# Peptides against a protein of PDB entry 5KEZ, part 50

Target 1, 320 residues: chain A of PDB entry 5KEZ
Amino acid sequence: NVAIYNPFRPWWERYQPVSYKLCTRSGNEDEFRNMVTRCNNVGVRIYVDAVINHMCGNAVSAGTSSTCGSYFNPGSRDFPAVPYSGWDFNDGKCKTGSGDIENYNDATQVRDCRLTGLLDLALEKDYVRSKIAEYMNHLIDIGVAGFRLDASKHMWPGDIKAILDKLHNLNSNWFPAGSKPFIYQEVIDLGGEPIKSSDYFGNGRVTEFKYGAKLGTVIRKWNGEKMSYLKNWGEGWGFVPSDRALVFVDNHDNQRGHGAGGASILTFWDARLYKMAVGFMLAHPYGFTRVMSSYRWPRQFQNGNDVNDWVGPPNNNGVI

## One batch from the design tools (peptide; aimed at target 1 W310)

Design b2_p21_3_s1 (made by RFdiffusion4, then SolubleMPNN; from b2_p21_3, 12 letters changed)
Fold by OpenDDE base, seed 3:
Structure b2_p21_3_s1 (fold): chain B 320 residues (1-320), chain A 21 residues (1-21)
Amino acid sequence: as target 1 above (320 residues)
Amino acid sequence: EAAALAQQRERLIAAYKRLNA
């Protein structure tokens, strides 16, 4: 991915890929392979956060400022380490003036336009699908158990399906023969937009963002909410079917949220309430659970916003 | 309310990814 130095190595640089090479702030490919092996050998499975909707931002300077030193040129859509070129992006498909998503009520924009300048891959192309599949298959062959698909809301479900259909079975050294990778898709569906979580059920599980938002409200006793109202927690609260849900109290994004939705999210900053929420989540049978492990950072609020919300985990000169 | 929350989340996530993009 892009190596960002202003601000200094933010957490979100990981979501601006320039190659599919496994050399990042976390280590090189050999170290990753070693980690996966050691984890699998003790029954700990690895799921990769796969950023496959886009490459880096269109305004990032061309050069070799990347975690693996690969050259890239966003301006010319040149990512030779893949390789991608101008033919592999949706620049001509997006019809907005900016080239970015301007209206989230327009599903076509959400899928075909750039997410805040992030170069949007033409996932309808078999070439692009194949490059992504090769990346994911390499990880599968290493021994990962599955994937979080980042920004799934911004990809057509059919394109995702086409990629998934190219995937290998899991590595038989650790998984039963014929096992398929575990897939969960990041889709933010809190209602009110045309894109629905149900659009993605055919590909795997979907993140249920209503879970953390609503649970936070209940635990905080906001708006007269009571714990007793959790009697029909899950589908009774309008959440997706349990067998399609991946649930969580918080994630790296909404930990940094503000306003009603952001403020309701419980995090480690509210230790007591957070433990209550996580405990409830783990005890309740609804959905597939994910527990967040985060870190403290020097929060500095200006006009209600944390100006340091970019801060990544503790690191040594950018190396985690 | 749900729509407002959804839009807020999208804006927040987008804001993070927007930096230097």
Scores: peptide ipSAE 0.076, ipTM 0.775, DockQ to the pose 0.062
OpenDDE base, seeds 1, 2, 4, 5: peptide ipSAE 0.075, 0.032, 0.073, 0.031; ipTM 0.757, 0.677, 0.761, 0.657

Design b2_p21_3_s2 (made by RFdiffusion4, then SolubleMPNN; from b2_p21_3, 14 letters changed)
Fold by OpenDDE base, seed 4:
Structure b2_p21_3_s2 (fold): chain B 320 residues (1-320), chain A 21 residues (1-21)
Amino acid sequence: as target 1 above (320 residues)
Amino acid sequence: EAEALQKQRERLYAYYKKLNA
């Protein structure tokens, strides 16, 4: 991914890929392979956050300022480490004046235009699908158990399916023969927009953002909500079917405020309430649970926003 | 409510998937 130095190595640089090489702030491919092996050997499975909707931002300077040193040129849409070229992006497909998503009520824009300037891959192309599948298959062959698909809302479900159909079975050294990768898709569906979580059920589980939002409201006792109202928690609250739900109290985005779920989201900053929420989540059978493991950073609020929300995990001069 | 949700989503992506400008 792009190495960003202003601010200094923010967490979100990971979501601006320039190659599918396994070289990041966390280590190289050999180290990753070693980690996966060690984890698998003790029954801990690895699920990769796969950024496959886009490459880096269109305004990033060309060069080799990347975690693996790969050259890239956003201006010309050149990512030779893949390789991608101008033919592999949706520049001509997006019809907005800016090239970015301007209206989230337009499903076509949401999927065909750039997410805040991030170069949008043409996932309709078999070439692009194959390159992504190759990346994911490499990870599968290393021994990962599945994937979180980042920004799935911004990809056509059919394109995702086409990629998933190219995936290998899991590595038989650790998984039963014929096992398929576990897929969960990040789709922000809090209602009010045309894209629905149900659009993605065919590909795997979907993040249920209503879960954390509503649970936060209840635990905080906002709007007269009571714990007793959780008797029909799950589908009874209008959530997706349990077998399609990936549930969580918070994620890295809404942990930093003003994200999906809003101010109701509970985080480790509110330790007591957070533990209550997480405890409830783990005890309740609804959905597949995900527990957040985060870190503290020096928060500085200005006009209700943390100006340090970019701060990444503890590191040694940028190396984690 | 729909407008509020839209603003939240826009803020989410604007804040957390920024360009290196």
Scores: peptide ipSAE 0.110, ipTM 0.760, DockQ to the pose 0.063
OpenDDE base, seeds 1, 2, 3, 5: peptide ipSAE 0.032, 0.028, 0.028, 0.089; ipTM 0.675, 0.670, 0.661, 0.761

Design b2_p21_3_s3 (made by RFdiffusion4, then SolubleMPNN; from b2_p21_3, 14 letters changed)
Fold by OpenDDE base, seed 1:
Structure b2_p21_3_s3 (fold): chain B 320 residues (1-320), chain A 21 residues (1-21)
Amino acid sequence: as target 1 above (320 residues)
Amino acid sequence: EAAFLEQQRQRLIEYYKRLNA
């Protein structure tokens, strides 16, 4: 991914890829392979956060300032390490003046325009689908068990399906023959927008962001909410079907919303309430559960916003 | 409830896929 130095190596640089090489501040490919093997040997499975909707930001300077040293040029849409060129992006398909998503009530913008400036891949092209599948298949062959598909709301479900149809079975050294990768898709559907989580049910599970948001209000006793109201928790609260839901109390994004109005999300910063929420989630049968393991950073609030929300995880892997 | 969910949506967008300015 792009190496960002202002701010200094933020967490979100990991979501700005310039190649599909497996070398980041978390480690290189050999280290990753070693980890996957060690984990599989003791029954711990690995699911990769796959960033396949986009490449890096359109305004990032061209050069070799990346974690793997690969050259890239956002201005000309050149990513030779893949390779991608100007033919592989949705620049001509997006009709907004900025080239970015401007209206989330326009499904075509949400899927064909740039997410906050991130160069949007033309996933309708078989070439692009194949390059992504090759990346994911390399991971499958290493021994991963599945994927979180980042920014799935910004991809057409059919394009995702086309990619998934190209995937290998899981590595038979650790998985039964014919096993398929576990897929869950990050779709932020809190209602009020045309794109729905149900659009993606055919590809695998989806993230249910209403879960953490609503559970936070209940645990915090906001708006007169009571624990007794959780008797029909799940589908009864308007959430997606249990067999399609991946649920969580918080994630890396909504952890950083503290100080803003309506901040219901519970995090480790409020330890007692957080443990209550996580305990409830693990005890309740609704959805496939995910527990967050995060880190503390030096928060500094200005005008209700944490100016240090960029701080990445602890790192001791050199200057990479 | 709709207003609450909208607030959460906006907050998520603020931190989702940030770029270097």
Scores: peptide ipSAE 0.074, ipTM 0.744, DockQ to the pose 0.055
OpenDDE base, seeds 2, 3, 4, 5: peptide ipSAE 0.028, 0.028, 0.039, 0.073; ipTM 0.643, 0.637, 0.723, 0.746; seeds 3, 5 fail the geometry check

Design b2_p21_3_s4 (made by RFdiffusion4, then SolubleMPNN; from b2_p21_3, 16 letters changed)
Fold by OpenDDE base, seed 2:
Structure b2_p21_3_s4 (fold): chain B 320 residues (1-320), chain A 21 residues (1-21)
Amino acid sequence: as target 1 above (320 residues)
Amino acid sequence: FAEALEEQRKKLIEYYKKLNA
């Protein structure tokens, strides 16, 4: 991925890929392979956060400022380490003046235009699908158990399926023969937009963002909400089917939302309420549960926003 | 990506406003 130095190595630089090389601040490919092996040997499975919707931002300077030293040029859409070229992006397909998503009520823009400048990959192309599949298959062959698909809302479900159809079975050294990778897709569906979580049910599980949001209001006793109302928690509250849901109290994004725990979402900053919410989630049978392991950072609020929301995990001069 | 996160936050905030209205 790109190496960002202003601010100094933010967490979100990891979501701006310039290659599919397994070489980042977390380590090299050999170290990753070693970790996966060690985890699998004790029954811990690894799921990779796969960024496949886009490459880095269009405004990032060209050069070799990347975690593996790979050259890239966002301006010319040149990513030779893959390789991708200008033909592998949706620049000509997006019809907005800016090339960015301008109207989230237009599903075509949401999927074909750049997410705030992030170079949008042409996932309709078999070449692009194959390059992504090769990346994911390499991980599968190493021994990962599945994937979180980042920014799935911004990809056509059919394109995702086409990629998934190219994937290998899981590594038989640790998984039963014929096992398929576990897939869950990040789709933010809080209502009010044309793209729905249900559009993606065919590809795997979907993140249910209503879960943490509504649980937060109940635990906080906002608007007269009571714990007793949770008796029909799950589908009864308008959530996706349990077998399609990946549920969580918070994630790295909404921990950094407005108020960083002051809003509906509960975080570790509100320890008591957070423990209640996580405990409830783990006890209740709805959905596949995910527990957040985070860190503290020096928050600095200005106009209700944390200006230090970019701060990544504890590190030693950029080395994790 | 920072802008993308901001957009997501805006969506969440809007939802929270509606939920708490």
Scores: peptide ipSAE 0.023, ipTM 0.626, DockQ to the pose 0.169
OpenDDE base, seeds 1, 3, 4, 5: peptide ipSAE 0.020, 0.022, 0.025, 0.022; ipTM 0.596, 0.613, 0.674, 0.607; seed 4 fails the geometry check

Design b2_p21_4 (made by RFdiffusion4)
Amino acid sequence: SAAAAAAAAAQMANRKLIAQN
Pose (drawn by RFdiffusion4):
Structure b2_p21_4 (pose): chain A 320 residues (1-320), chain P 21 residues (1-21)
Amino acid sequence: as target 1 above (320 residues)
Amino acid sequence: SXXXXXXXXXQMANRKLIAQN
């Protein structure tokens, strides 16, 4: 991923890929393989956050400011470490004047245009689908059990299916024969938009962002909500079917208060109420549960938004 | 200083846009 130095090494630089080499601030390929083997050998699975909708920002300076020193040039669309060229991006397919996503009532541009200027991969091309599949198969054979598909709303459901069609079964040393990777797709669907999370049920589960937003408001007793109203919690509140939901109280993104749910999202900063919300979630049968494990940062709210929400993990001059 | 503040504000807007969508 791109090594971003202004601001200093933000957590979200990891969502701007430069290549598919397994080489990050978290470690190299040997350390990654070692982790996956050790965890599988004690029966704990690894799920990978797959950033496959895009490479890095179009305005990032060319050079080798990357976590493995790989060269890249966003202006010329050259990512030789993969390799990707300008033929591998959606510049000619997007119809907006800016080339970025401008209107979320237009389902097409949400898919084909750049998400906040991030170079949008042409996922309809077999070559690009093959390079992504090669990356995910490398992970599958190392022994990962599934994937979180980042920014799934900005990918066509069919393109995702075409990529998943190319995946190996899970490593037969640890998983039964014919086992398939666990897929959960990040789609923020609070209603009122043309893209529905149900459009993605053919590919795997989806993140149910309504879950934590509603639970936070209820536990905080905001907007007239009471815990007694949770008697019919689940699809009775308009959530996706339980067998398609990945649920959580907060995630790494919206715990910073700018996300789906804003200030209602309970986090470790609100520890007393947060424990209650996590407890309710873990006790209730709805969904497959994910628990957040976080790091502290110097929060500094100005106008309800944290100007330090970009701060990366605890580090000494960028070393985690 | 003003330019740095403007750049931080633009980055914040992008993060909010992505997180909310």

Design b2_p21_4_s1 (made by RFdiffusion4, then SolubleMPNN; from b2_p21_4, 13 letters changed)
Fold by OpenDDE base, seed 2:
Structure b2_p21_4_s1 (fold): chain B 320 residues (1-320), chain A 21 residues (1-21)
Amino acid sequence: as target 1 above (320 residues)
Amino acid sequence: SAAAEAERKALLEKLKFYSQH
């Protein structure tokens, strides 16, 4: 991915890929293989956060300032380490004046235009699908158990399916023969927009962002909410079917006060209420559960916003 | 909701700005 130095190595640089090489601030491919093997050998499975909707931002300077030293040129859409070129992006398909998503009520813009300047891959093209599948298959062959698909809302479900149809079975050294990768898709659907979580049910599980938002409201006792109202928690609250839901109290985005859930989201900063929420989530039989493991950073609120929301995990001079 | 998505968009725009300066 792109190496960002201003601010100094923010968490979000990981979501600006310039190649599919497994060399980042966290280590190289050999170290990753070693970790996957050691984890699998003790029954711990690895799921990769796969960034496949886009490459880096269009305004990032060309050069070799990347975690693996690969050259890239956002201006010319040149990513030779893949390789991608201008033929592999949706610049000509997006009809907005800016080239970015301007209206989230237009599903075509949401999927064909750039997410805040991030170069949008042409996932309709078999070449692009194949390059992504090769990346994911490399990980599968190493021994990962599945994937979180980042920014799934910004990809056509059919394009995702086409990629998934190219995937290998899981590595038989650790998984039963014929096992398929576990897929969960990040889709923000709190209602009111044309893109629905149900559009993605055919590809795997989806994130249920209503879960953390509503649970936070209840546990905070906002608007007269009571714990007793959680008797029919799940589908009874309008959530997606349990067998399609990936549930969580918070994630890295809404932990910083933005995105789906807003101020209702409970985090480790509110330790007592957070433990109650996580405990309830783990005890109640709805969805596939995910527990967050995060870190403290020096929060500085200005006008209700944390100006240090870019701060990444603890590191040694940029190395994690 | 549209409001929640707008917040995400705003955050990403902020992050984009930081990466450019």
Scores: peptide ipSAE 0.034, ipTM 0.687, DockQ to the pose 0.071
OpenDDE base, seeds 1, 3, 4, 5: peptide ipSAE 0.027, 0.034, 0.031, 0.030; ipTM 0.654, 0.698, 0.677, 0.686; seeds 3, 4 fail the geometry check

Design b2_p21_4_s2 (made by RFdiffusion4, then SolubleMPNN; from b2_p21_4, 12 letters changed)
Fold by OpenDDE base, seed 4:
Structure b2_p21_4_s2 (fold): chain B 320 residues (1-320), chain A 21 residues (1-21)
Amino acid sequence: as target 1 above (320 residues)
Amino acid sequence: AAAAEAARQALLEKMKFYAQH
C-alpha cells in the first residue's frame, strides 16, 4: 500500500493498495507465512482484510512511496506490480462529473464510481477478477481461512461472486479437503439506501451494522429502550438472518465516530458499558461474532471530531 | 442512517486529502 507520512503512517494507508505483494508495515511475506502457520497450528485461523474494490487515491503522487517499494502512478492508473493499467478501472464507466460517488441513492454510482477518490477497479473484467483471485489464492495457499471483503457495498455482488468462484479450497494442511474460504463482506446497510445487505447473501456473510448501533442504544438506555427489549434480539429487530450476519459491537471506523451507528456505538472508552455489550453479544446465539481488539490513542477533539482518528496501532517508527 | 453514512464519507474524504501529497 501507499506509505503516508502526513499524518505519520495512519492506519488507513493500508486501505490504499498499490500491489498485492505481502509486504506492509506488519512484515514481509515470509513473516506473514510464518505467522499463519503458527496460528493455524494452535487452532487460530486468519482472515485477511482484502481490499479489492480499489487501488490508492487518484491524487496520490506517483513514485515508489509504498510499503513494498513498488512503483505506481495513480494519475495514469499505472500499477505495474499487479499489473493494472487504465483499462482496469471504471473511469469511463462512472458518469459523475467528479468521477467520485456523488449520490449514494444511485447504486450504479456507489459501485462504479470512486469511493472518495479511491481508484475504482473494473471488477467486471475477467482480467481484474483473475488478478484479485490470484492474490486471494496466494493467501489461501499460505493457509488463511477466509476474508473480510472491504468496501463490498461498492462492488457488484456478481463481480464478487465471480472472484469467489475462482478461489481455491483451503490449505489441506490445516483444513478438511474441499473446505471453502470463509467470506464476510463489509456492507453498511442501516436502511434508506438502494443497496441492501441481502444483495450479498449469496457470497457469504455480511456485516450487520444495525447490531452495534441498536445494542449501543439499548445499553445506553437511549430513547427509552430497555434490556428487556432484547428478548427478540436478532431477526426480530430487523437484522439479517443469523446465518448471514457477522456481528460486532464496534469496528475501527465507528470506534472513531465515523461509521454506522454514530454516538450510540460502544467502545472500550466506555469500558463498563462496552463489556456489557460484548458480553451480551458473546452470550447471544445470533450471528457470527467479532470481538474488537483495539488500542488507545491520544484523542484530540475539535468541533466534536477527533483530529487524531488517523492514529494507528503502537509502532516502532512506522513498523508494527 | 444518513448521518452515519455521512460520517463515514467524511472519514474517507480525510483519507483522500492526506494521501494526495
Scores: peptide ipSAE 0.040, ipTM 0.692, DockQ to the pose 0.074
OpenDDE base, seeds 1, 2, 3, 5: peptide ipSAE 0.029, 0.022, 0.027, 0.034; ipTM 0.681, 0.606, 0.669, 0.698

Design b2_p21_4_s3 (made by RFdiffusion4, then SolubleMPNN; from b2_p21_4, 10 letters changed)
Fold by OpenDDE base, seed 4:
Structure b2_p21_4_s3 (fold): chain B 320 residues (1-320), chain A 21 residues (1-21)
Amino acid sequence: as target 1 above (320 residues)
Amino acid sequence: AAAAQAALDALQAKLKTIAQH
């Protein structure tokens, strides 16, 4: 991914890929392989946060400022380490004036235009699908158990399916023969937009963002909500089917949220309430649970915004 | 609901792309 130095190595630089090489702030491929092996050997499975919707931001300077030293040029859409070129992006498909998503009520824009400048991959192309599948298959062959698909709302479900259909079975050294990767898709569906979580059920589980939002409201006792109302928690609250849901109290994004969509979210900053929420989540049978392991950072609020929301996990001069 | 979703999307998008230099 891009190495960002201003601000200094933010967490979100990981979501700006320039190659599919396994060189990161956390180590090299050999170290990753070693970690996966060690984890698998004790029954801990690894799920990779796969950034496959896009490459880095269009405004990032060309060069070799990347975690694996790979050259890239966002301006020319040149990612030779993949390789991708201008033919592999949706620049000509997106019809907005900016090239970015301008209207989230237009599903075509949401999927074909850049997520705030992030170069949008042409996932309709078999070449692109194959390059992504190659990346994911390499990880599968290393021994990962599955994937979180980042920004799934911004990908056509059929394109995702086409990629998933190219995936290998899981590594038989640790998984039963014929096992398929566990897939969960990050889809933000709080209602009111044309793209629905249900569009993605065919590919795997989806993130249920209503879960954390509603649970936060209840535990905070906002809007007259009571814990007793959780009697029909899950589908009874309008959530996706349990077998399609990945549920969580917070994630890295909404942990940094404010106002609508973020204010109700419970985080470790609200320790008591957060423990209640997480405890409830783990005790309740609805959905596949994900527990957030986060960190403290020096929050600095200016005009209601944390100017340090970019701060990544504890690190040694940028190395995790 | 739509406004809340849009706000969340915008925030998340911003977090991934802000201060790229």
Scores: peptide ipSAE 0.033, ipTM 0.718, DockQ to the pose 0.082
OpenDDE base, seeds 1, 2, 3, 5: peptide ipSAE 0.032, 0.023, 0.032, 0.021; ipTM 0.709, 0.649, 0.706, 0.628

Design b2_p21_4_s4 (made by RFdiffusion4, then SolubleMPNN; from b2_p21_4, 13 letters changed)
Fold by OpenDDE base, seed 5:
Structure b2_p21_4_s4 (fold): chain B 320 residues (1-320), chain A 21 residues (1-21)
Amino acid sequence: as target 1 above (320 residues)
Amino acid sequence: SAAAQAQRQQLLEKLKFYAQH
């Protein structure tokens, strides 16, 4: 991915890929392979956060400032380490003046335009699908168990399906023959937009963002809500079917809005309430559960927003 | 990155709105 130095190595640089090389601040491919093997050997499975909707920002300077030293040129859409070129992006398909998503009520913009500057891959092209599948299959062959698909809301479900149909079975050294990768898709559906979580059910599970939002409100006793109302928690609260839901109390994005004007999301900063929420989530049968492991950072609030929300994991001068 | 920040801001605004109802 791109190495960003202003601010200094933020967490979100990891979501600006310039290649599919397994070479990042977390380690090299050999180290990753070693970790996967050791984890699998003791029954711990690995699921990869796969960034396949886009490459890096269109305004990032060209050069070799990346975690593996690969050259890239956002201005010319040149990513030779893949390789991608200008034909592999949706620039000509997006009809907005800026080239970015401007209206989230326009599903076509949401999927065909840039997520605020991130170069949007042309996932309709078999070439692009194949390059992504090759990346994911390399991970499968190493021994990962499945994937979180980042920014799934911004991809056409059919394009995702086409990629998934190219995937290998899981590595038979650790998984039963014929096993398929576990897939869950990040789809932000809180209502009010044309894109729905149900559009993606055919590809795998989806993130249920209503879960953490509503649970936070209940635990905080906002709007007169009570714990007793959780009797019909799950589908009874308008959530997606349990067998399609991946649920969580917080994630890396909404955790950074903890102090942003009264967000309901509970985090480790609210230790007592957070333990209650996580305990409830783990005890209740609805959905597939995900527990957050995070870190503290020096928060500085200005106008309700943390100006240090960019701070990444603990590191030594940029080295994790 | 403006992109990452915008995505986060959009999510946070929606979550806040939903939680208020």
Scores: peptide ipSAE 0.026, ipTM 0.631, DockQ to the pose 0.099
OpenDDE base, seeds 1, 2, 3, 4: peptide ipSAE 0.026, 0.026, 0.020, 0.023; ipTM 0.664, 0.631, 0.567, 0.629; seeds 2, 3 fail the geometry check

Design b2_p21_5 (made by RFdiffusion4)
Pose (drawn by RFdiffusion4):
Structure b2_p21_5 (pose): chain A 320 residues (1-320), chain P 21 residues (1-21)
Amino acid sequence: as target 1 above (320 residues)
Amino acid sequence: IQAVYDNRLSNTSTSAWTYTN
């Protein structure tokens, strides 16, 4: 991923890929393989956050400011370490004047245009699908059990299916024969938009962002909500079917207060209420549960938004 | 809720984002 130095090494630089080499601030390929093997040998699975909608920002300076030293040039669309060229991006397919996503009532541009200027991969091309599949198969053979598909709303459900069609079964040393990767797709669907999370049920589960937003408001006793109203918690509140939901109280993104749910999201900063919300979630049968494990940062709210929400993991001069 | 550029940052070349309604 791009090594971003202003601001200093933000957590979200990891969502701007430069290549598919397994080389990050978390470690190299040897350390990654070692982790996956050791965890599988004690029965704990690894799920990978797959950033496949885009490469890095179109305005990022060319050079080797990358976590493995790989060269890249966003202005010329050259990512030779993969390799990707200008033919591999949606510049000619997007119809907005800016080339970015401008209107979320237009389902097409949400898919074909650049998300906040991030170079949008042409996922309809077999070559691009193959390069992504090669990356995910490398992970599957190492032994990962599934994937979080980042920014799934900005990918066509069919393109996702075409990529998943190319995946190996899970490593037969640890998983039964014919086992398939666990897929959960990050789609923020609070209603009122043309894209529905149900559009993605053919590919795997989806993140149910309504879950934590509603639970936070209820536990905080905001907006007239009471815990007694949780008697019919689940699809009775308009959530996706339980067998398609990945649920959580907060995630790494919306725990910073700017996300789906804003200030209602309970986090470790609100420890007393947060424990209650996690407890309710873990006790209730709805969904497959994910628990957040975080790091502290110097929060500094100005106008209800944290100007330090970009701060990366604890580090000494960028070394985690 | 829509993802947009993060105007709290002076360096726009990072393609940072935030959310708005």

